# Ledger of designs, part 117: peptides against a protein of PDB entry 5HOI

Target 1, 351 residues: chain A of PDB entry 5HOI
Amino acid sequence: FRYMPFSPAGTPFGFTDRRYLTMNEVGYVSTVKNSEQYSITVSFFDVGRFREYHFEDLFGYDLCFLNEKGTLFGQSKTGQIQYRPHDSIHSNWTKIIPLQAGERITSVAATPVRVIVGTSLGYFRSFNQFGVPFAVEKTSPIVALTAQNYRVFSVHYSQFHGLSYSLSELGTSSKRYYKRECPLPMSLPNINSDMKKDANLDYYNFNPMGIKSLFFSSYGDPCIFGSDNTLLLLSKWRSPEESKWLPILDSNMEIWKMSGGKETTDIHVWPLALAYDTLNCILVKGKHIWPEFPLPLPSEMEIRMPVFVKSKLLEENKAILNKKNEIGADTEAEEGEEDKEIQIPVSMAAE

## One batch from the design tools (peptide; made by RFdiffusion4, then SolubleMPNN)

Design b1_p15_8_s2 (from b1_p15_8, 9 letters changed)
Fold by OpenDDE base, seed 3:
Structure b1_p15_8_s2 (fold): chain B 351 residues (1-351), chain A 15 residues (1-15)
Amino acid sequence: as target 1 above (351 residues)
Amino acid sequence: DELFEKIKAAAARKK
């Protein structure tokens, strides 16, 4: 295992000179290699509200976080961070995070009011939006961060304990924990099954935790989307005794339903955000599980608890077909059983 | 690919 720089929904270069540093509901940040330099573009989905901008990156930023007010960049090895407001009213600022020998910045997050830096040694550094430091705390090694307003969702990794998470609020005077290094019931990438496809090996080398993204929902609930393509939501986190992870979407099951019960291996969900009861995502076609260039328009997928099992639906459909045949309803020709669209119950069909 | 366009259309209809 190696600590890699994590950004929400970031993509690898693969065999190309370009990748997405991050993407979410606000927009997407791309970087292109130009010799020893990089050109960064910050693009937005709401082109009426925001203007696309670009700049030359001499540092090789490998960490990014986009919000509605600005973009935070980081360099995992050097400890350099830069905040760029989207407007010209506020100035850009740059800071060097002091790193120990072998320490890496593993994740960064920014809200309109806070900047957070997490490291491979578990240093949690908090700042205001102007780069003024609040505190340094030592936690378990941080592998991913997201933030909304004053709240921070952090994912930690221990070689002995696996994944844990914290949920904290960064007030003006103190940090409050709602959850502190609690077990995270997310499956890690299975090296032996997933590495059979070259594209999965490239992605594993880029992101060994398989965390495709993490975000807060529109209701302020922590969400995580792992390598199993299941969206987990932390429910009732304000009540410590009632708090639980809910598997609110199996995206592989939803693709299967939307296909009419066809097995697909080249259609993938790339998560952006959770807005109310819909996963905002990119539908990806191809060998790679991540979006290529140009970025397609986002799609919406309704969240559903994975209560239905494919095998049970197949058995129910076979039982319906057998009953129709017994009633002597005219055999419209046996077009091969394999090509018949599975009747997905209307309650399960995407409207 | 008709299947991919079917899935996109199903995901788009909720707007």
Scores: peptide ipSAE 0.337, ipTM 0.862, DockQ to the pose 0.664
Fold by OpenDDE base, seed 2:
Structure b1_p15_8_s2 (fold): chain B 351 residues (1-351), chain A 15 residues (1-15)
Amino acid sequence: as target 1 above (351 residues)
Amino acid sequence: DELFEKIKAAAARKK
């Protein structure tokens, strides 16, 4: 296993000179290779609220986190980080994170009040929005970070225990844990099944954990979207004994429903954020599971617990067709079974 | 692609 730099909804270069460093509900950060340099563009979905900006990157930033006040950049190997406020009133700042031999920054996160750096050796470093350090803590190796206000959701990896997560609050004087290195019930990418498709290998090499994104919901609940295309939400995290992961959306099932029950292999959900009861996402068409350039407009997908099984819906639809054929002898329309739109029960559309 | 536009339209209609 190799620790790779992780950013929420970041995309690989693939065969291109371009990739998204990160994207969420605020916007998207792209980087373009230009000889020995990179050109970074910070773009926004709300063009009335924010102005797009760009700069030359001489360091090759491979880590990024976007929030409503600024963008945090990081270089995984050198330990350099840069914070760029969106407003020109506030100054940019740069710091070098001290790294041990072979240590890498694996993830960075930023809120309007906190900056967090996680490493492959499990160093958790916290700063304020001006880059003033608060603390350094040693944890299990950090593979992903997200943050909202004072809260941090961290994903950890152990060779012996697999994936774990922590949920913490970074006060002014102390770190509080709501959850500390608890098991994360997320499926890892299945190398043997997925390697048969070249597009999956490129993504696996970029992101071996298959974490497409992690974020906090609008209600402040930790969310994670894995390689299985299931959105997990951590419910009741304030009550340690009642806390549970909820599979609030199977995006493959929702695509299947929206298609009228057609199996699709070229339509993908790319997660951005969870706002109330809707997953903000990019609907991607193509061989790659990630969005290309230009970025499509975001779509909203309503969250639903995966209570329904495809086989049962197919059996119910077949039973409805058989009942129609028993009542109406005369219409031998040989419309092939494959093209018949599955009538999804209206109850599934109205809940 | 009519199927992809149908899925986009289904995802957009919940506003």
Scores: peptide ipSAE 0.339, ipTM 0.865, DockQ to the pose 0.606
Fold by OpenDDE base, seed 5:
Structure b1_p15_8_s2 (fold): chain B 351 residues (1-351), chain A 15 residues (1-15)
Amino acid sequence: as target 1 above (351 residues)
Amino acid sequence: DELFEKIKAAAARKK
């Protein structure tokens, strides 16, 4: 295992000269290799609210976080961070984060009021939106960060304890914990089963935790989307004893349902955000589990608890087909059983 | 790909 720079919904270069540094509900940040430099473009889904902008990156930013007010960039090895407001009225600022030998920035997050830097040694650094430092805290090694307003969701990794999470609020005077290094019930990528395809190995080398994205919902609940393509939501986090992770969407199950029960290996969900009861996502067709260029239009997938077992549906549909054949219904015999749409129970059908 | 467009259409109708 190696600590890699993580950004929400960031994509690898693969065999290309370009990748997405990050994407969410606001937009997407792309970088293109140009010799020893990079060209960065910050693009938005709401083209009426925001103007796309471009700049040359001489530092090789490998960390990014996009919000409604600006973009935070980071360089994992050098410790350089840059904040670029979307509004030209506000100035860009740059800072060097002091790193120890072998320490890397592993994740960055920015809100309109806070900037957060997490490192492979577990240094949690907080700043205001102008880069003025508040505090430095030592935690378990940070592998991912997201933030909304004053709240920070951090994912930690320990070789002994696996994944943990913290949920904190960065007030003006102090940091409050709602959750502090609690177990995160997310499956890590399975090297032996999932890496049979070169594309999965490339993605694992880019993101060994398999965290495709993490964000806060529109209601302010921490969300994480892992390599298992399940969206987890932290419910009841204000009540420490009642707090639980809810698997609110199995995206593989939803693709299977929307396909009429066809097994697909080349359709993928790439998570952007959770707005109300819908996962905003990119539907990806192809060998790579991540979106290529140009970026497809976002899709919405309704959240639903995975309460159904595929095997039971297949058995029930076989039993229905056998009963139809016994009743002598002229089922045109030429369509192979594999092409018949599986009747999904109405309670599970996407309205 | 007709299946992929069917899935996109199903995901888009929930807006």
Scores: peptide ipSAE 0.340, ipTM 0.864, DockQ to the pose 0.610
Fold by OpenDDE base, seed 1:
Structure b1_p15_8_s2 (fold): chain B 351 residues (1-351), chain A 15 residues (1-15)
Amino acid sequence: as target 1 above (351 residues)
Amino acid sequence: DELFEKIKAAAARKK
């Protein structure tokens, strides 16, 4: 296993000279190889609110995080980070993160108020938006980070315990944990079964955790989208005893439904964000599970909580059974216990 | 690809 630099919805180069460093609901950051240099472009979906900009990257930034106020860049090996505000009012700043021998920056995150750096040795470094350090904490090895306002969702990896997660709040004086290195019920990519396609091997070498993206929902709930194409949401995280991961969307099943029940091997969901009850995503057509260039327009997939669908189907089936029992109390007809095949209501098969 | 455009149209129509 090797720790690789992770950025939310980042894509590999593949056989091309270009890739997406990151993308989310705000926009997308691309990099193009120019000999030993890179040209970085920061693009936005709301072209009326933001102006696209570009710059030459002499450092080879392999980490990126985009927010509504700026873009954070990082170089995993050298420890260099750069923050670039989208406005021209605030100055860019650069900092070198001290790394030990063999240590890598594995993920970076930025909000309008915090900058976070996570490493392969589990150093969690926090800064304000101006690069002033707050603290250094030692955790389990960090493999992914996202942040919203003062909250940080971190994913950790241990060879002994697999994936874990933390949810923390970075106040001015202290870090508060809502969750600290709790088990993350996400499957890792299976090297033996999925590697039959060269495109899957290339993606695995780029992202061995299979985390396509992680973000906070519009309601501030941690979300993660793994290699199984299932969107997990951390529900009730404020109540330690009630907190649970909810599989709120199986994107493969939603593609299957939208196709009219056709198997598709060349249509993929690339996650951007969760806005209310919709997954903002890129629908990808092709051999690669990630978007190519140019980036397609984002699409919206409605989340159907399977628990609500099962509970609603169970309540509807109970209501139908109760109505049949209320009507059937007057007719003693002994018609046999034919196996209750769960008739999927025809309405759910036709929509 | 008609299938891909059908899926895109289905994903877009939920607005």
Scores: peptide ipSAE 0.336, ipTM 0.863, DockQ to the pose 0.467

Design b1_p15_8_s3 (from b1_p15_8, 8 letters changed)
Fold by OpenDDE base, seed 1:
Structure b1_p15_8_s3 (fold): chain B 351 residues (1-351), chain A 15 residues (1-15)
Amino acid sequence: as target 1 above (351 residues)
Amino acid sequence: DETYEKIAKAFARRS
C-alpha cells in the first residue's frame, strides 16, 4: 500500500497537463503544469461574492482545501504549506511542516479558525488561521481530513484494522473527541472487478482508498462518499452510544431511476457538498468518473435511503408489461419503439 | 445523449 495525497473531490491529471486540486460548494481549485512550474487558479461558484485569482506555484502543491475565507495548499513530500486568504486585507503565510524520512503529508484542512495537517505516520498537527501551532498528536496513519469551524473529521488507515474515523473538536485549550478511531464501514475499491478499465486504474493510482470526497453537512454531520458512489452520513454523533452511519444516497441507483432503468456507463456523480436534503454534485458525462475541463455547472440530487432493489423493480415492470400485452392482444397496433421507461411509482416522487 | 440531458434536467438546481 502507498499513501497518496488526498484533497476533497480532487482529480488526477490523467493524460492532460491540468487537474482539479479540490472542489466543494464554495468553488474549485485547478492547477496547470507549465514545464517545471504550475499555474494555480482559485475559482468560485458565487462570482458576485468572490473574485477569481491565480498565482504561479514553484513548489508543485498536490494538497488543497478551499473554504469561504481562504485556500490552504500543501506539498506532500517537502512538507510546505501555504494559506491564501481570498481577501487582500489578510496576508498570505507559508510554513514547512517537519517530516521524518519517508513521511508524507496525506491531507490538509482549513476553516476560518483552524488549519489541520495529517501525515502518513499519523501526526495530527493543528494551527490557528494565522499558522500559530497549538499541538501535535500521534494517531493511526491519516489518509483524509475535513473540517468545519472547530470540528475535524479524520479518516485513518491501519494494515491490520483497515479504515477507521475520528470526530474531534479543536477548542482554544484542548482537543475533545466525540469519536476516536472507530471502525469506518466504507467499501474499498475492488481491484479485480473495477480495474478492467484503464480510467479506473488511473483513478486508483491517484486515490487508492477511493474516497471521492468527505465534508460536513449544512447541519454539521460528517459525510463520506466512497468508490461505491454511496453517500454515508454519521448520525447522532453527539450521543456516543446512538451514533450510526446512514447510507443516505446511492447515486448509481438515482442515475438508474432517472435513465428509465437503463444501465449507463458514461454518467457519473462527483460529490461537492451536502446542503440540507440535497447532494450538491457535478454530473459527469464521459469515460472518466471525474470531471474534466471546463467544469459543468453543479447539480442538486435529493437524498434518499436506498430501500428499493433493482431486481424487484424490474420484475414488477415485467409483470405490468405482461398484463398490458394480455389485454392488448386483439389490436394489430404498430410496434412503435415505445422506449421501455420503467414507471417509478409516483409515491417516491411526492415526499 | 438524450439520457444525460434528461438526468441533467431532473437534477438541475431549482432557481
Scores: peptide ipSAE 0.312, ipTM 0.865, DockQ to the pose 0.768
Fold by OpenDDE base, seed 4:
Structure b1_p15_8_s3 (fold): chain B 351 residues (1-351), chain A 15 residues (1-15)
Amino acid sequence: as target 1 above (351 residues)
Amino acid sequence: DETYEKIAKAFARRS
């Protein structure tokens, strides 16, 4: 296993000189390799509220976190971080995070009030928005971070225990845990089944945990979207005894429904954010499971608990077709079984 | 691709 730098909804270079460092509901950050340097562009979905900007990156930033006030960049190997406010009122700042031999920054997060750095050795470093340090804590190895306001959702990895998560609040004087290194019931990428396609192997090498993104919902609930394309939401996290992960969307199931029950291998959901009852996402068409350039417009998928099994729906639809044939209702032409649109129950159709 | 366009239209942001 190798610790790789993680950014929410970041994409690999693949066979190109460009990738997305991060994307969310605010916008998307791209980097283009120009010989030995990079050109970074910070783009926004709300073009009326924000102005796109770019800069030359001489450090090769491989970590990024975008929020409504600024962008945090990090270099996983050197420990350099940079915060760039979107407005010109506040100055950019840089800092070097001290790293031990072999230590990597694995994830960074930023809110308007906090900057968080997580490492492969499990150092959790907290700062204010001006880069003033609050604390250093030793945790299990951090593989992913996100933050909203004062709240931090961290994902940890152990070779012995797999994935765990923490949910904490970074006050001015202390860190409070709501959840501390609790088991995370997310499936890891299956190397043997999923890696038969070169494109999946490339993505696995970029992101071995298969965490496409993690974010807080608009209600402030931790969300994670794994390699299984299921959106998990942490419900009732304020009550540790009642807290549970809810599989609130199977995006593969939703794509399958909307395709009329056709198995598609070239349509993928790329998660951005959860706003109320909708997953803000990019619908990716193509060979790669991640968005290419230019970035498509974001789509909204209604969250729905996966209650139905595809096989049962196929059996029910076959049973309905057989009954229609027995009743002598006009045989709509023998379009092959693969081309018959499955009548998905209206309750399962996205409105 | 008709299937992609159908899906993209179904999940288009409600303005």
Scores: peptide ipSAE 0.305, ipTM 0.862, DockQ to the pose 0.750
Fold by OpenDDE base, seed 5:
Structure b1_p15_8_s3 (fold): chain B 351 residues (1-351), chain A 15 residues (1-15)
Amino acid sequence: as target 1 above (351 residues)
Amino acid sequence: DETYEKIAKAFARRS
């Protein structure tokens, strides 16, 4: 296992000179390799609210976090971080995070009020939006971070315990835990089954945890989207005993339903954010599970808990087809073998 | 093409 730099919805280079460093509901950050340098572009979905900007990156930033006020960049090996406000009124700042031998920055997060840095040795470093440090805490190795306002959702990895998560609030004087290194019920990528496709191996090498993204919902609930394409939401996190992960969307099941029950291998959901009852995502067409260039327009997928078993739906549809063939044996209508769309029960169709 | 377009239309942002 290797600790890789994680950014929310970041994409690999693949066989190209360009990738997305991060993307969310605010926008997307791209980088293009030019010899030994990189050109970074910060683009926005709301072009009326924000102005796109670009700059030359001499450091090779491999970590990024975008928020409504600015973009945080990081270099996983050197420990350099840079915060760039979107508004020209506020100055950019740069800082070096001290790293031990072999330590890497694995994830960075930024809100309008906090900057967070997590490392492969489990150093959790907190700053204000101006790069003034608050604290350093030693945790289990951090593999992913996201933040909203004062709250931080962190994912940790242990070789013995697998994935865990923490939910914390970074006040002015102290860190409060709502959850501290609790088990995360997310499936890791299965190397033996999933790596039969070369495109999956490239993505696994980029992101060994298979965490496509993590974010807070519009209601402030931690969300994670894994390699299984299931959106997990942490419900009731304010009540420690009642806290549970909800599988609020199986995106493979939703694609399968919308395809009329056809198995599609060239349509993929790339998560951006959860707004109310809709997953903001990019619908990707092609061999790669990640968006290429240009970025398609964002789509909205309504959240639906996976209550139904695909096998039962296939059996029920076979039974309906067999009954129709028994009744239809008396009418000679030669109408062609149209690929009979699986009738999804009306209760599963969005009204 | 048709399946992707059907899905993309179903998940298009309500403008």
Scores: peptide ipSAE 0.308, ipTM 0.863, DockQ to the pose 0.777
Fold by OpenDDE base, seed 3:
Structure b1_p15_8_s3 (fold): chain B 351 residues (1-351), chain A 15 residues (1-15)
Amino acid sequence: as target 1 above (351 residues)
Amino acid sequence: DETYEKIAKAFARRS
């Protein structure tokens, strides 16, 4: 296992000179490698609200977090971070995060009011939006961060305990924990099954935790999307005893349903955000599980608890077909059984 | 790819 720089919905270079540093509901940040330099572009989905901008990156930023007010960049090895407001009213600022020997920045997050830096040694560093430090805390090794307003969702890794999470609020004077290093019931990538496809190996080397993204929902609930393509939501986190992870969407199941029960290997969901009851995502077509260039328009997938199993849906469809064949002895339609699209009952498609 | 187009159209109709 290696600590790799994580950014929400970031993509690898693969065999190309370009990748997405991050993407979410606000937009997407791309980087192009030009010899020893990089050109970074910050693009937005709402082109009426925001103007695309670019700059030359001499540092090789490998960490990014985009919000509605600015973009945070980080360099995992050097400890350099830069915040760039989208408006011209506020100045850019740069800071060096002190790193110990072998320490890496593993994730960064930014809100309009907070900047967060997490490291491979578990240093949690908090700043205001102007880069003024609040505190340094020692936690378990941080592998991913996201933040909304004053709240921070952090994912931690231990060799002995696997994945854990924290949910905290960064007030003006103190940090409050709602959850502190609690077990995270997310499946890690299965190296043995996934390594059969070169594209999966490239992604595993880029992101060995398989965390495609993490975000807060529009209601302020922590969400995580793993390598199993299941969206987990932390429900009732305000009540410590009632708090639970809900598998609110199996995106592989939803693709299977929408394909008429056909197994597809070239259609993938890439998560951006959860808005109300819809997963904002990129529908990826191709060999790679991540979006390539150009970025497709975002799609919305309605969240659904995985109550139905493929086997049950197949059995129900087979039972419907058998009943139709028992009633319809007189119609010679020899159209081969294999090509009949599985009719998902409207009740199962509406729940 | 008719399957991809079907899925893409189904997602685009909900937005």
Scores: peptide ipSAE 0.307, ipTM 0.863, DockQ to the pose 0.633

